# Ledger of designs, part 11: peptides against a protein of PDB entry 4J2C

Target 1, 107 residues: chain A of PDB entry 4J2C
Amino acid sequence: MEDPFFVVKGEVQKAVNTAQGLFQRWTELLQDPSTATREEIDWTTNELRNNLRSIEWDLEDLDETISIVEANPRKFNLDATELSIRKAFITSTRQVVRDMKDQMSTS

## One batch from the design tools (peptide; aimed at target 1 D61)

Design b2_p14_1_s1 (made by RFdiffusion4, then SolubleMPNN; from b2_p14_1, 9 letters changed)
Fold by OpenDDE base, seed 5:
Structure b2_p14_1_s1 (fold): chain B 107 residues (1-107), chain A 14 residues (1-14)
Amino acid sequence: as target 1 above (107 residues)
Amino acid sequence: REKAREELKKFYFE
């Protein structure tokens, strides 16, 4: 069986890109209320939150795989560098999500 | 997406 980590990682990356686009639109709508409707703000906000939630959900699963691998190193035989890259991806992605959520909560 | 999550479970969690 092929390691599915990269499949989920790819989906997370796609969701991040989508969220960043939605976040950009969200900020634009708030910057110029004259061009914004409540409907679009609500739609954009909802879509953004959905994407962020999906990312966080996948990151939890990906993070758990790391714990499992570290507890069973011989079973998976992951390269140390690869494991570090996986950890860094989760950490940096969580930060990206946190930054967007922080800005949304303070607006 | 769900398929990927299921495969992740099979590969790592089982």
Scores: peptide ipSAE 0.532, ipTM 0.917, DockQ to the pose 0.947
OpenDDE base, seeds 1, 2, 3, 4: peptide ipSAE 0.525, 0.529, 0.531, 0.528; ipTM 0.915, 0.917, 0.917, 0.917

Design b2_p14_1_s2 (made by RFdiffusion4, then SolubleMPNN; from b2_p14_1, 7 letters changed)
Fold by OpenDDE base, seed 5:
Structure b2_p14_1_s2 (fold): chain B 107 residues (1-107), chain A 14 residues (1-14)
Amino acid sequence: as target 1 above (107 residues)
Amino acid sequence: RKEAREKLKEFYKK
């Protein structure tokens, strides 16, 4: 069986890109109320939150795989470099999500 | 997505 980590990683990356686009539109709508409707604000906000939640859920699963591998290193035979890359991806992606969430909560 | 999540479980938790 192929390691499905990269598949989920790819889905997370896609969701991040989608969220960043939605976040940009969200920011634009709030910056210029004359061009914004409540309907679009609500739609954009909901889509953004859905994407962020999806990312957070996937990151939780990916993070768990790291713990499993580290507890059973010989079973999976992953080298230190690959594990570092996986950890870095999770850490950096969590920060991206956190930054968007922080800005949304302070608006 | 659901399929991928299930594969994670299958691969890492069996």
Scores: peptide ipSAE 0.582, ipTM 0.927, DockQ to the pose 0.909
OpenDDE base, seeds 1, 2, 3, 4: peptide ipSAE 0.576, 0.577, 0.576, 0.577; ipTM 0.925, 0.925, 0.926, 0.925

Design b2_p14_1_s3 (made by RFdiffusion4, then SolubleMPNN; from b2_p14_1, 7 letters changed)
Fold by OpenDDE base, seed 2:
Structure b2_p14_1_s3 (fold): chain B 107 residues (1-107), chain A 14 residues (1-14)
Amino acid sequence: as target 1 above (107 residues)
Amino acid sequence: MEEKREQLRKFYYE
């Protein structure tokens, strides 16, 4: 069986791209309320929140896999470089999500 | 996403 980590990673990356698009629209709507309907604001906000939540769930799953690999290194045969890349992906993606959430909470 | 989680479970826990 092929390691499904990269598949989930890919899905997270797609979700991040989607979230960034939604976030951009969200910022635009809030920057000029006169051009925004309440309906679009609500829709965009909800879609963005749902997307971010999905990303966070996937990141937790990915993070857990790293713990499993580190506890059973011989079973999975991953080198240090690969593990570092996986950890970096999770860390950086969490930061991207956090930045969006922080801006949403302060706006 | 559920399918992906199941894939992870099968690979990492079994």
Scores: peptide ipSAE 0.524, ipTM 0.901, DockQ to the pose 0.837
OpenDDE base, seeds 1, 3, 4, 5: peptide ipSAE 0.516, 0.518, 0.517, 0.519; ipTM 0.898, 0.899, 0.899, 0.901

Design b2_p14_1_s4 (made by RFdiffusion4, then SolubleMPNN; from b2_p14_1, 4 letters changed)
Fold by OpenDDE base, seed 2:
Structure b2_p14_1_s4 (fold): chain B 107 residues (1-107), chain A 14 residues (1-14)
Amino acid sequence: as target 1 above (107 residues)
Amino acid sequence: MKENREKLREFYFE
């Protein structure tokens, strides 16, 4: 069986891209309320929240795999570089999500 | 996502 980490990583990356697009639209709608319908604001906000939540869930699962690998190094035989890349991805992606959430909470 | 959870669980826990 192939390690599914990279598959999930890829799906998280896609979700991040989608969220960033939604976030951009969200900011545009809020910057010019006169041209924004309540329906689009609500839809965009909901879609954005759902995407961010999905990303956060996947990141938690990915983070758990790191702990499993570190607890069972001989079973998985991942080198330090690979583990560092995986950890960095989780950390940086969490930061991206946090930045969007912070801006949403202050609006 | 459910699918992702299952993928990871199968590989890392079994």
Scores: peptide ipSAE 0.542, ipTM 0.915, DockQ to the pose 0.698
OpenDDE base, seeds 1, 3, 4, 5: peptide ipSAE 0.541, 0.540, 0.541, 0.536; ipTM 0.916, 0.914, 0.915, 0.913

Design b2_p14_2 (made by RFdiffusion4)
Pose (drawn by RFdiffusion4):
Structure b2_p14_2 (pose): chain A 104 residues (1-33, 37-107), chain P 14 residues (1-14)
Amino acid sequence: MEDPFFVVKGEVQKAVNTAQGLFQRWTELLQDPTREEIDWTTNELRNNLRSIEWDLEDLDETISIVEANPRKFNLDATELSIRKAFITSTRQVVRDMKDQMSTS
Amino acid sequence: SAENREKLHEYYWE
């Protein structure tokens, strides 16, 4: 089989970009004074977070699985470090948006 | 996306 981690990584990257875009408009709709547009934007943004959060759980479990069985997966160590790094940074990106959504 | 998640499961869990 081929390892789909980078495929799913790509998908997470696109959803984050989408979430970034919605978050920008979401901030605008609040700072320059309708209800229907705000509601749609808010829930779509939450929809992107739902997908991202779920994908990160699975991707993080794959790292746990690979480390428990290194010979089977034969992953370059640098490549593996970059994978954890992606989960770390993406989690921070998502958390940050939610914090701004909570206070704003 | 569903197919990619099935492939991810087959590759890492099976």

Design b2_p14_2_s1 (made by RFdiffusion4, then SolubleMPNN; from b2_p14_2, 7 letters changed)
Fold by OpenDDE base, seed 4:
Structure b2_p14_2_s1 (fold): chain B 107 residues (1-107), chain A 14 residues (1-14)
Amino acid sequence: as target 1 above (107 residues)
Amino acid sequence: REEARKKLREFYYE
């Protein structure tokens, strides 16, 4: 079996891109109420929150795999550089999600 | 997506 980490990583990246687009629209709708309907605001908000939750869920799963690898290094024989890249991806992605969530909670 | 999560669990817990 091939390591499915990159598959989930790819899905997270896709969800992040989607969330960033939704976040941009969300800010635009709130900054110009004359062009915003309550329906679009609600839809955008819900889609954004759903994407962010999905990302956080996947990141938890990815983070767990790192713990498993580190506990069983000989079983997986993962390159140190690759492991570092995986950790960095999780850390940076969590920060991106946190930044969006912080702005949503203060609006 | 759910299949990916399933494969993730299978790969890392098998």
Scores: peptide ipSAE 0.570, ipTM 0.925, DockQ to the pose 0.928
OpenDDE base, seeds 1, 2, 3, 5: peptide ipSAE 0.566, 0.568, 0.568, 0.567; ipTM 0.924, 0.925, 0.924, 0.924; seeds 1, 5 fail the geometry check

Design b2_p14_2_s2 (made by RFdiffusion4, then SolubleMPNN; from b2_p14_2, 7 letters changed)
Fold by OpenDDE base, seed 4:
Order: sequence, then C-alpha cells, then structure tokens
Structure b2_p14_2_s2 (fold): chain B 107 residues (1-107), chain A 14 residues (1-14)
Amino acid sequence: as target 1 above (107 residues)
Amino acid sequence: REEAREKLRKFYYE
C-alpha cells in the first residue's frame, strides 16, 4: 500500500484554497453592505466555517500519523527531510486557519 | 475523502 499522507495533504491544500476564496468574499460582503445579501453572507460564512473545520480535522489526522511514525521509525522508514516537510505543512496550515478564524471572531 | 481517511487508518494503524 502506498502512503496516503499526500492524498490527505492534497485535500487539505484544496480546502485551504477554497477557504481563502470564501474568506476574501466574506470580508468583501461585510465591508460593502450595499452589495451584500443576508443569504450570501450566511452561505459564505457557513461554507467558510465548514471548510475550516474540515481542514482542522484532517490536520489532526495528519499530525497523529507523525506521532505514529516517530513511535515506529523502523516500520515506516521515513526520510528525515520528508518528515520535516510534513511537520512544516501542518504547522503552517494551522496558522493560516487560525488567522482566518481570529478575524472572523473579531468581526 | 472518507476513503482517504480510511486508507490513512489502514496504513498507519495496521
């Protein structure tokens, strides 16, 4: 079996891109109420939150795989550089999600 | 997506 980490990583990346687009629209709607309907605001907000939750869920799973690999290094024989890249991806993605969530909670 | 999560479980937990 091939390592499915990159598959989930790809899905997270896609969700991040989607969330960033939704976040941009969300900010635009709130900054110009004359062009915003309550329906679109609600839809955008819900879609954004759903994407962010999905990302966080996947990141938890990905983060757990790292713990498993580190606890069983001989079973997986993962390159140190690859492991570092995986950790960096999780850390940076969590920060991106956190930044969006922080802005949503203060608006 | 559910399939990916299942593969993740099978690969890392089994």
Scores: peptide ipSAE 0.569, ipTM 0.923, DockQ to the pose 0.941
OpenDDE base, seeds 1, 2, 3, 5: peptide ipSAE 0.567, 0.565, 0.563, 0.567; ipTM 0.922, 0.922, 0.921, 0.923; seed 5 fails the geometry check

Design b2_p14_2_s3 (made by RFdiffusion4, then SolubleMPNN; from b2_p14_2, 9 letters changed)
Fold by OpenDDE base, seed 4:
Structure b2_p14_2_s3 (fold): chain B 107 residues (1-107), chain A 14 residues (1-14)
Amino acid sequence: as target 1 above (107 residues)
Amino acid sequence: REKAREELRKFYYE
C-alpha cells in the first residue's frame, strides 16, 4: 500500500487555492457594495468558511500521521527530509488559514 | 475525500 499522505496533501493544496480565490472575491464584495449582492456575499462567505474548515480538518489528520510516524519510526522508515517537508507544509498552511480567518473575524 | 481519509487511517493505524 502506498503512503496516502500526498493524496490528502494534494486535497489540502487544492482547497487552499480555492479558499484564496474565494477570499479575494469576499474582500472585493465588501469593499465595493455597489457591485455586491447579499446572495453572493453569503454564498462566498459560506464557501470560504467551508473550505477553511475542510483544510483545518485535513491538517489535523496529517498532523496526527506525523505523530504516529515519530512514535513508530521503524514501521514507516520515513526519510528525515521528507518528514521535515511534511511538518513545514502543515505549519505554513495553518498560518495561511489563520491569516484569512483573522481578517474575516475583524471585518 | 472520504476515501483519502480512509486510506490514511488504514495506512497509519493498521
Scores: peptide ipSAE 0.573, ipTM 0.923, DockQ to the pose 0.913
OpenDDE base, seeds 1, 2, 3, 5: peptide ipSAE 0.570, 0.572, 0.571, 0.570; ipTM 0.922, 0.923, 0.923, 0.923; seed 5 fails the geometry check

Design b2_p14_2_s4 (made by RFdiffusion4, then SolubleMPNN; from b2_p14_2, 9 letters changed)
Fold by OpenDDE base, seed 2:
Structure b2_p14_2_s4 (fold): chain B 107 residues (1-107), chain A 14 residues (1-14)
Amino acid sequence: as target 1 above (107 residues)
Amino acid sequence: MEEKRKELRKFYYE
C-alpha cells in the first residue's frame, strides 16, 4: 500500500485554497457593508468556519501519523528530511488557519 | 475526507 499522507496533504492544500478564497470574500463583505447582504455574510462565514474546521481535523490526523512514524521508524522507512517536510507542512498550515481565525475573531 | 482518513488509519494503525 502506498503511503496516503501525500494524498491527504494534497486535500488539505486544496481546502486551504478554498478557505483563502472564502476568507478574501469575507473580508471584502465586512470592509464594505453597504454592498453586502446579511445572507451572503452568513453563508460565507459559515462556509469558511466549516472549511477551517475540516482542515484542522485533517491536520490532527496528519500530525498523529508523524507520532506513529517516530515511534516505529523501521516500519515506515521515512528519512529525516521527509519527516521534516511533513512537520513543516502541518506547522505552517496551522499558522495559516490560525491567522484567519484570529482575524475572524477580532472582526 | 472521510475516505482519506480511513486510508490513513489502514496504513498507519494496522
Scores: peptide ipSAE 0.503, ipTM 0.898, DockQ to the pose 0.857
OpenDDE base, seeds 1, 3, 4, 5: peptide ipSAE 0.498, 0.500, 0.499, 0.497; ipTM 0.895, 0.896, 0.896, 0.896

Design b2_p14_3 (made by RFdiffusion4)
Pose (drawn by RFdiffusion4):
Structure b2_p14_3 (pose): chain A 104 residues (1-33, 37-107), chain P 14 residues (1-14)
Amino acid sequence: MEDPFFVVKGEVQKAVNTAQGLFQRWTELLQDPTREEIDWTTNELRNNLRSIEWDLEDLDETISIVEANPRKFNLDATELSIRKAFITSTRQVVRDMKDQMSTS
Amino acid sequence: SAENREALHEYYWE
């Protein structure tokens, strides 16, 4: 088989981008004074977070699985480090948006 | 997306 980690990584990247876009408009709709647009934007943004959070759990488990069985997966160590790095950074990106959503 | 997640499961869990 081919390893789909980078495919799913690409999908996570797109959803983050979509979430970044919705978050920008979401901030605007609050700072320059309707309800219906705010509600739609809020829930779609939460929809992007739902998908990202779920994908990150699975991607993080794959790293745990690869480390428990290194010979089967034959992953370049640098490539593997970059994978954990993606999960670390993406989790921080998502958490930060939610925090701004909580206070704003 | 569903197929990609299935492929991810088959590759890493099976």

Design b2_p14_3_s1 (made by RFdiffusion4, then SolubleMPNN; from b2_p14_3, 9 letters changed)
Fold by OpenDDE base, seed 2:
Structure b2_p14_3_s1 (fold): chain B 107 residues (1-107), chain A 14 residues (1-14)
Amino acid sequence: as target 1 above (107 residues)
Amino acid sequence: MEEKRKQLREFYFK
């Protein structure tokens, strides 16, 4: 069986791109309320929150796989570089999500 | 997403 980590990673990356688009629209709507309907604000906010939640869920799953690999290094035979890349991806992606969430919570 | 999560479980947890 092929390691599915990269597949999930790819899906997370796509979800991040989608979230960034939604976040941009969310920002625009709130920057100029005169051009925004409440319906669009609510829709965009909801879609963004759902997307961010999905990303966070997948990141938790990915993070757990790292713990499993570290506990069973011989079973998975990942080199240190690959493991570092995986960890860095999770860390950086969590930061991106956190930054969006922080801005949403302060607006 | 659910199918991918299933794949992760099958690969890493079994």
Scores: peptide ipSAE 0.489, ipTM 0.897, DockQ to the pose 0.891
OpenDDE base, seeds 1, 3, 4, 5: peptide ipSAE 0.483, 0.482, 0.481, 0.479; ipTM 0.895, 0.894, 0.895, 0.896

Design b2_p14_3_s2 (made by RFdiffusion4, then SolubleMPNN; from b2_p14_3, 7 letters changed)
Fold by OpenDDE base, seed 2:
Structure b2_p14_3_s2 (fold): chain B 107 residues (1-107), chain A 14 residues (1-14)
Amino acid sequence: as target 1 above (107 residues)
Amino acid sequence: RKEKREELKKYYYE
């Protein structure tokens, strides 16, 4: 069986891309209220929050796999560089999510 | 996503 980490990673990346699009629209709507309807603001906000939450859940699952690998290195036989890449992905993605959430909370 | 989470569990815990 192939390691499903990359599949989940791919789904996270897709969700990040979607969230970034929603975030951009969210920003635009709030920067110019004259162009925004309450319905679109609400929809965009809800979709964005749902996406971000989904990403965070997946990142927790991915992070857990790293802990398992580190506890059982011989079982999984992962290259140290690969493990570093996985960790970096989780760290950087969490930062991207955090940045969006921070901006949403300050608006 | 639910399916993928299940796959993670199968791969890493079994």
Scores: peptide ipSAE 0.583, ipTM 0.924, DockQ to the pose 0.855
OpenDDE base, seeds 1, 3, 4, 5: peptide ipSAE 0.574, 0.576, 0.578, 0.580; ipTM 0.922, 0.922, 0.922, 0.923; seed 4 fails the geometry check

Design b2_p14_3_s3 (made by RFdiffusion4, then SolubleMPNN; from b2_p14_3, 6 letters changed)
Fold by OpenDDE base, seed 2:
Structure b2_p14_3_s3 (fold): chain B 107 residues (1-107), chain A 14 residues (1-14)
Amino acid sequence: as target 1 above (107 residues)
Amino acid sequence: MEENREKLRKYYFE
């Protein structure tokens, strides 16, 4: 069986791109309320929140896999470089999500 | 995502 980490990673990356698009629209709507309907604001906000939540959930699962690999190194045979890349992905992606959430909470 | 959880579970926990 092929390691599904990269598949999930790819899906998370796609979700991040989607979230960034929604976040951009969210920002635009709030910057000029005169051009925004409450319906679109609510829809965009909801979609964005749901997307971010989904990403966070997947990141937790991915993070758990790292713990499993580190506890069973011989079973999975991943080198240090690969593990570093995986950890970096999770860390950086969490930061991207956090930045969006921080801006949403302060608006 | 549920699908992702299942994929990871099958590979890493079994």
Scores: peptide ipSAE 0.546, ipTM 0.912, DockQ to the pose 0.733
OpenDDE base, seeds 1, 3, 4, 5: peptide ipSAE 0.541, 0.540, 0.546, 0.538; ipTM 0.910, 0.909, 0.911, 0.910; seed 4 fails the geometry check

Design b2_p14_3_s4 (made by RFdiffusion4, then SolubleMPNN; from b2_p14_3, 9 letters changed)
Fold by OpenDDE base, seed 5:
Structure b2_p14_3_s4 (fold): chain B 107 residues (1-107), chain A 14 residues (1-14)
Amino acid sequence: as target 1 above (107 residues)
Amino acid sequence: REEARKELRKFYFE
């Protein structure tokens, strides 16, 4: 069986890119209220929140796989470099999500 | 996405 970690990682990366685009639009709408409608603000906000939620959910699953691998190293036989890359991806992606959420909550 | 999640569970959790 092929390791599906990279598949989920890819889905997360795509969702991050989508969220960043939505976040940029969200910021633009708030910076120029004269060109913004409540409908577009609401749509953008909802789409952004949905993407962020999906990312966080996938990161929880990916994070759990790290724990499983570390508890069963011989079963999965991942090298230290790959495991570090996986951990770094989860950490950095959580930070990206947190930064967007923090800015949304303070607006 | 859902298929990927299913495969992840099958590979790691089961």
Scores: peptide ipSAE 0.553, ipTM 0.925, DockQ to the pose 0.922
OpenDDE base, seeds 1, 2, 3, 4: peptide ipSAE 0.549, 0.547, 0.552, 0.549; ipTM 0.923, 0.923, 0.924, 0.924

Design b2_p14_4 (made by RFdiffusion4)
Pose (drawn by RFdiffusion4):
Structure b2_p14_4 (pose): chain A 104 residues (1-33, 37-107), chain P 14 residues (1-14)
Amino acid sequence: MEDPFFVVKGEVQKAVNTAQGLFQRWTELLQDPTREEIDWTTNELRNNLRSIEWDLEDLDETISIVEANPRKFNLDATELSIRKAFITSTRQVVRDMKDQMSTS
Amino acid sequence: STENREKLHEYYWE
């Protein structure tokens, strides 16, 4: 088989970009004073987070699986480090948005 | 996608 980690990584990347865009408009709709647009934007943004959070759990489990069986997966160590790094950074990106959503 | 998630589970969990 081919390893789909980078495919799913690409999908997470797109959802984050989508979430970044919705978050920008979401901030605007609050700072320059309708209800219907705010509600739609809020829930779609939450929809992007739902997908991202889920995907990150699975992607993080794959790293745990690869480390428990290194010979089967034959992953370059640098590549593997970059994979954990993506999870780390993306989790930070998602958490930061939710915090701004909570206070704003 | 669902297909890509199935492929990820087949590759890493099977």

Design b2_p14_4_s1 (made by RFdiffusion4, then SolubleMPNN; from b2_p14_4, 6 letters changed)
Fold by OpenDDE base, seed 2:
Structure b2_p14_4_s1 (fold): chain B 107 residues (1-107), chain A 14 residues (1-14)
Amino acid sequence: as target 1 above (107 residues)
Amino acid sequence: SEENRKKLREFYYS
């Protein structure tokens, strides 16, 4: 069995891209209310929130794998570089999500 | 996804 970390990472990356597109549309709708229907605003907002929650959930799972690896280094035998890359991905992705959530909460 | 979560559990807790 291959390490499923990368499969989940890939799904998170796709969800981030989707969320960023939704966030852009969300921003556009709020910037020009004359072109925005309440239905589209609600749909976009809900889709965005759902994607962000999905990402956050997956990141928690990925973060748990880091803890497991660090607690069982001989079992997984990951080098420091690989572990650093995984940690960096989680950290940077959380920041991206946090930035979008912060902007949504200040509206 | 639940599928991916299952995969993670199977791999990391095996």
Scores: peptide ipSAE 0.687, ipTM 0.954, DockQ to the pose 0.794
OpenDDE base, seeds 1, 3, 4, 5: peptide ipSAE 0.681, 0.681, 0.683, 0.685; ipTM 0.953, 0.952, 0.953, 0.953

Design b2_p14_4_s2 (made by RFdiffusion4, then SolubleMPNN; from b2_p14_4, 5 letters changed)
Fold by OpenDDE base, seed 4:
Structure b2_p14_4_s2 (fold): chain B 107 residues (1-107), chain A 14 residues (1-14)
Amino acid sequence: as target 1 above (107 residues)
Amino acid sequence: SKENREKLREFYFS
């Protein structure tokens, strides 16, 4: 069986790209109310939050896999470099999500 | 997704 870590990673990356687009639109709508309807603001906000929550959930799952691998190194045979890349992906993605959430909470 | 969570569970907890 192929390691599904990369499948989930890919879905997270896709969700991040989607969220970034939604975040940009969200910012634009709030910066120029004359071009914004309440319906679009609500839709964009909800879609953005849904994507962010999805990402966070997947990151928790991915983070758990790392703990499992580290507890069972012989079972999975991942080298230190690959494990480091996986950890870095989770850390950096969490930061991206955090930055968007922080900006949304202050608006 | 549900599918992805199931795959992770199957692979890492098998």
Scores: peptide ipSAE 0.635, ipTM 0.944, DockQ to the pose 0.815
OpenDDE base, seeds 1, 2, 3, 5: peptide ipSAE 0.626, 0.631, 0.628, 0.632; ipTM 0.943, 0.944, 0.943, 0.944

Design b2_p14_4_s3 (made by RFdiffusion4, then SolubleMPNN; from b2_p14_4, 8 letters changed)
Fold by OpenDDE base, seed 2:
Structure b2_p14_4_s3 (fold): chain B 107 residues (1-107), chain A 14 residues (1-14)
Amino acid sequence: as target 1 above (107 residues)
Amino acid sequence: SKSSREELRKFYFE
């Protein structure tokens, strides 16, 4: 069986890109109320939150795989550099999500 | 996705 980590990683990356687009639109709608309908604001907000929640869920699963690998290094035999890349991806992606959530909570 | 999450489970947790 092939390691599915990169599959989920790819899904997270796509979801991040989608979320960033939605976040940009969300920001635009709030900055210019004359161009915003309540319906679009609600739709954009809900879609954004759903994407962020999905990302966070996947990141938790990915993070758990790291713990499993580190607890069973002989079973998985992952390269140290690969493991570092996986950790960095989770850390940086969590930061991206956190930044969007922080801005949404303060607006 | 649900399927990819299931694959993670099978690969890492079993």
Scores: peptide ipSAE 0.561, ipTM 0.925, DockQ to the pose 0.966
OpenDDE base, seeds 1, 3, 4, 5: peptide ipSAE 0.557, 0.560, 0.559, 0.560; ipTM 0.924, 0.924, 0.924, 0.925

Design b2_p14_4_s4 (made by RFdiffusion4, then SolubleMPNN; from b2_p14_4, 8 letters changed)
Fold by OpenDDE base, seed 3:
Structure b2_p14_4_s4 (fold): chain B 107 residues (1-107), chain A 14 residues (1-14)
Amino acid sequence: as target 1 above (107 residues)
Amino acid sequence: SEEARKELRKFYFE
């Protein structure tokens, strides 16, 4: 079986890209209400939250795989560089999500 | 996706 980590990683990255676009629009809509409809605000907000939630869910699974690999290194045969890349992806992505959520919660 | 998550579980958790 092919390692599905990169598949989930790819889906997370797509969701991040989507969320970043939605977040940009979200900030624009709230910054200038004259250019916004309630429908678009609601849609954008909901889509953004859904994407962020999806990302967080996937990151939990990806993060757990790290623990499993570290507990069973010979089974998966991943080198330190690969593990570092995976950990960095999870950490940086969580930060990106956290930053957007923090800004949403203060608006 | 559910499929990707399922494969992840099969590969790592089982």
Scores: peptide ipSAE 0.571, ipTM 0.933, DockQ to the pose 0.971
OpenDDE base, seeds 1, 2, 4, 5: peptide ipSAE 0.568, 0.570, 0.569, 0.570; ipTM 0.932, 0.933, 0.932, 0.933

Design b2_p14_5 (made by RFdiffusion4)
Pose (drawn by RFdiffusion4):
Structure b2_p14_5 (pose): chain A 104 residues (1-33, 37-107), chain P 14 residues (1-14)
Amino acid sequence: MEDPFFVVKGEVQKAVNTAQGLFQRWTELLQDPTREEIDWTTNELRNNLRSIEWDLEDLDETISIVEANPRKFNLDATELSIRKAFITSTRQVVRDMKDQMSTS
Amino acid sequence: SASHTALHEYYHEP
């Protein structure tokens, strides 16, 4: 088989981009005074977070699985470090948006 | 999805 980690990584990357875009408009709709648009934007943004969060759990498990069985997966160590790094950074990106959503 | 199914098959199968 081929390893689909980078495919799913790509998908997470797109959803983050979408979430970043919605978050920008979401901030605007609050700072320059309708209800219907705000509600749609809020829930779609939350929809992007749902997908991202779920994907990150699975991707993080794959790293745990690879480390428990290194010979089967034969992953370059640098590549593997970059995979954890992606999870780390992306989790921070998502958390930060939610915090701004909570206070704003 | 197909990509997630492939991810689970690739990493969970013996």

Design b2_p14_5_s1 (made by RFdiffusion4, then SolubleMPNN; from b2_p14_5, 9 letters changed)
Fold by OpenDDE base, seed 3:
Structure b2_p14_5_s1 (fold): chain B 107 residues (1-107), chain A 14 residues (1-14)
Amino acid sequence: as target 1 above (107 residues)
Amino acid sequence: SENRKKLHEFYYSE
């Protein structure tokens, strides 16, 4: 069986890309209400939140796999570079999500 | 989710 980490990573990245687009639209709608309908604001907000939640959940699962690999290094045979890349992805993606959430909470 | 299932299957397999 192929390691599904990269598959989930890809799905997370897709969700991040989607969220970033939604976030951009969200900021535009709130910045200029004359260009916004309540329906689009609600839809955009909900979609954005859903994407962010999905990302966070996947990141938790990915983070758990790191612990499993580190506890069973011979079973998975991942080198330090690979683990570093995986950890960096989780860390950086969490930061991206956090930044969007922080801006949403202050608006 | 499908992602969770895939991860679980691989990382918790015997």
Scores: peptide ipSAE 0.613, ipTM 0.932, DockQ to the pose 0.774
OpenDDE base, seeds 1, 2, 4, 5: peptide ipSAE 0.603, 0.612, 0.611, 0.609; ipTM 0.930, 0.932, 0.932, 0.931; seed 4 fails the geometry check

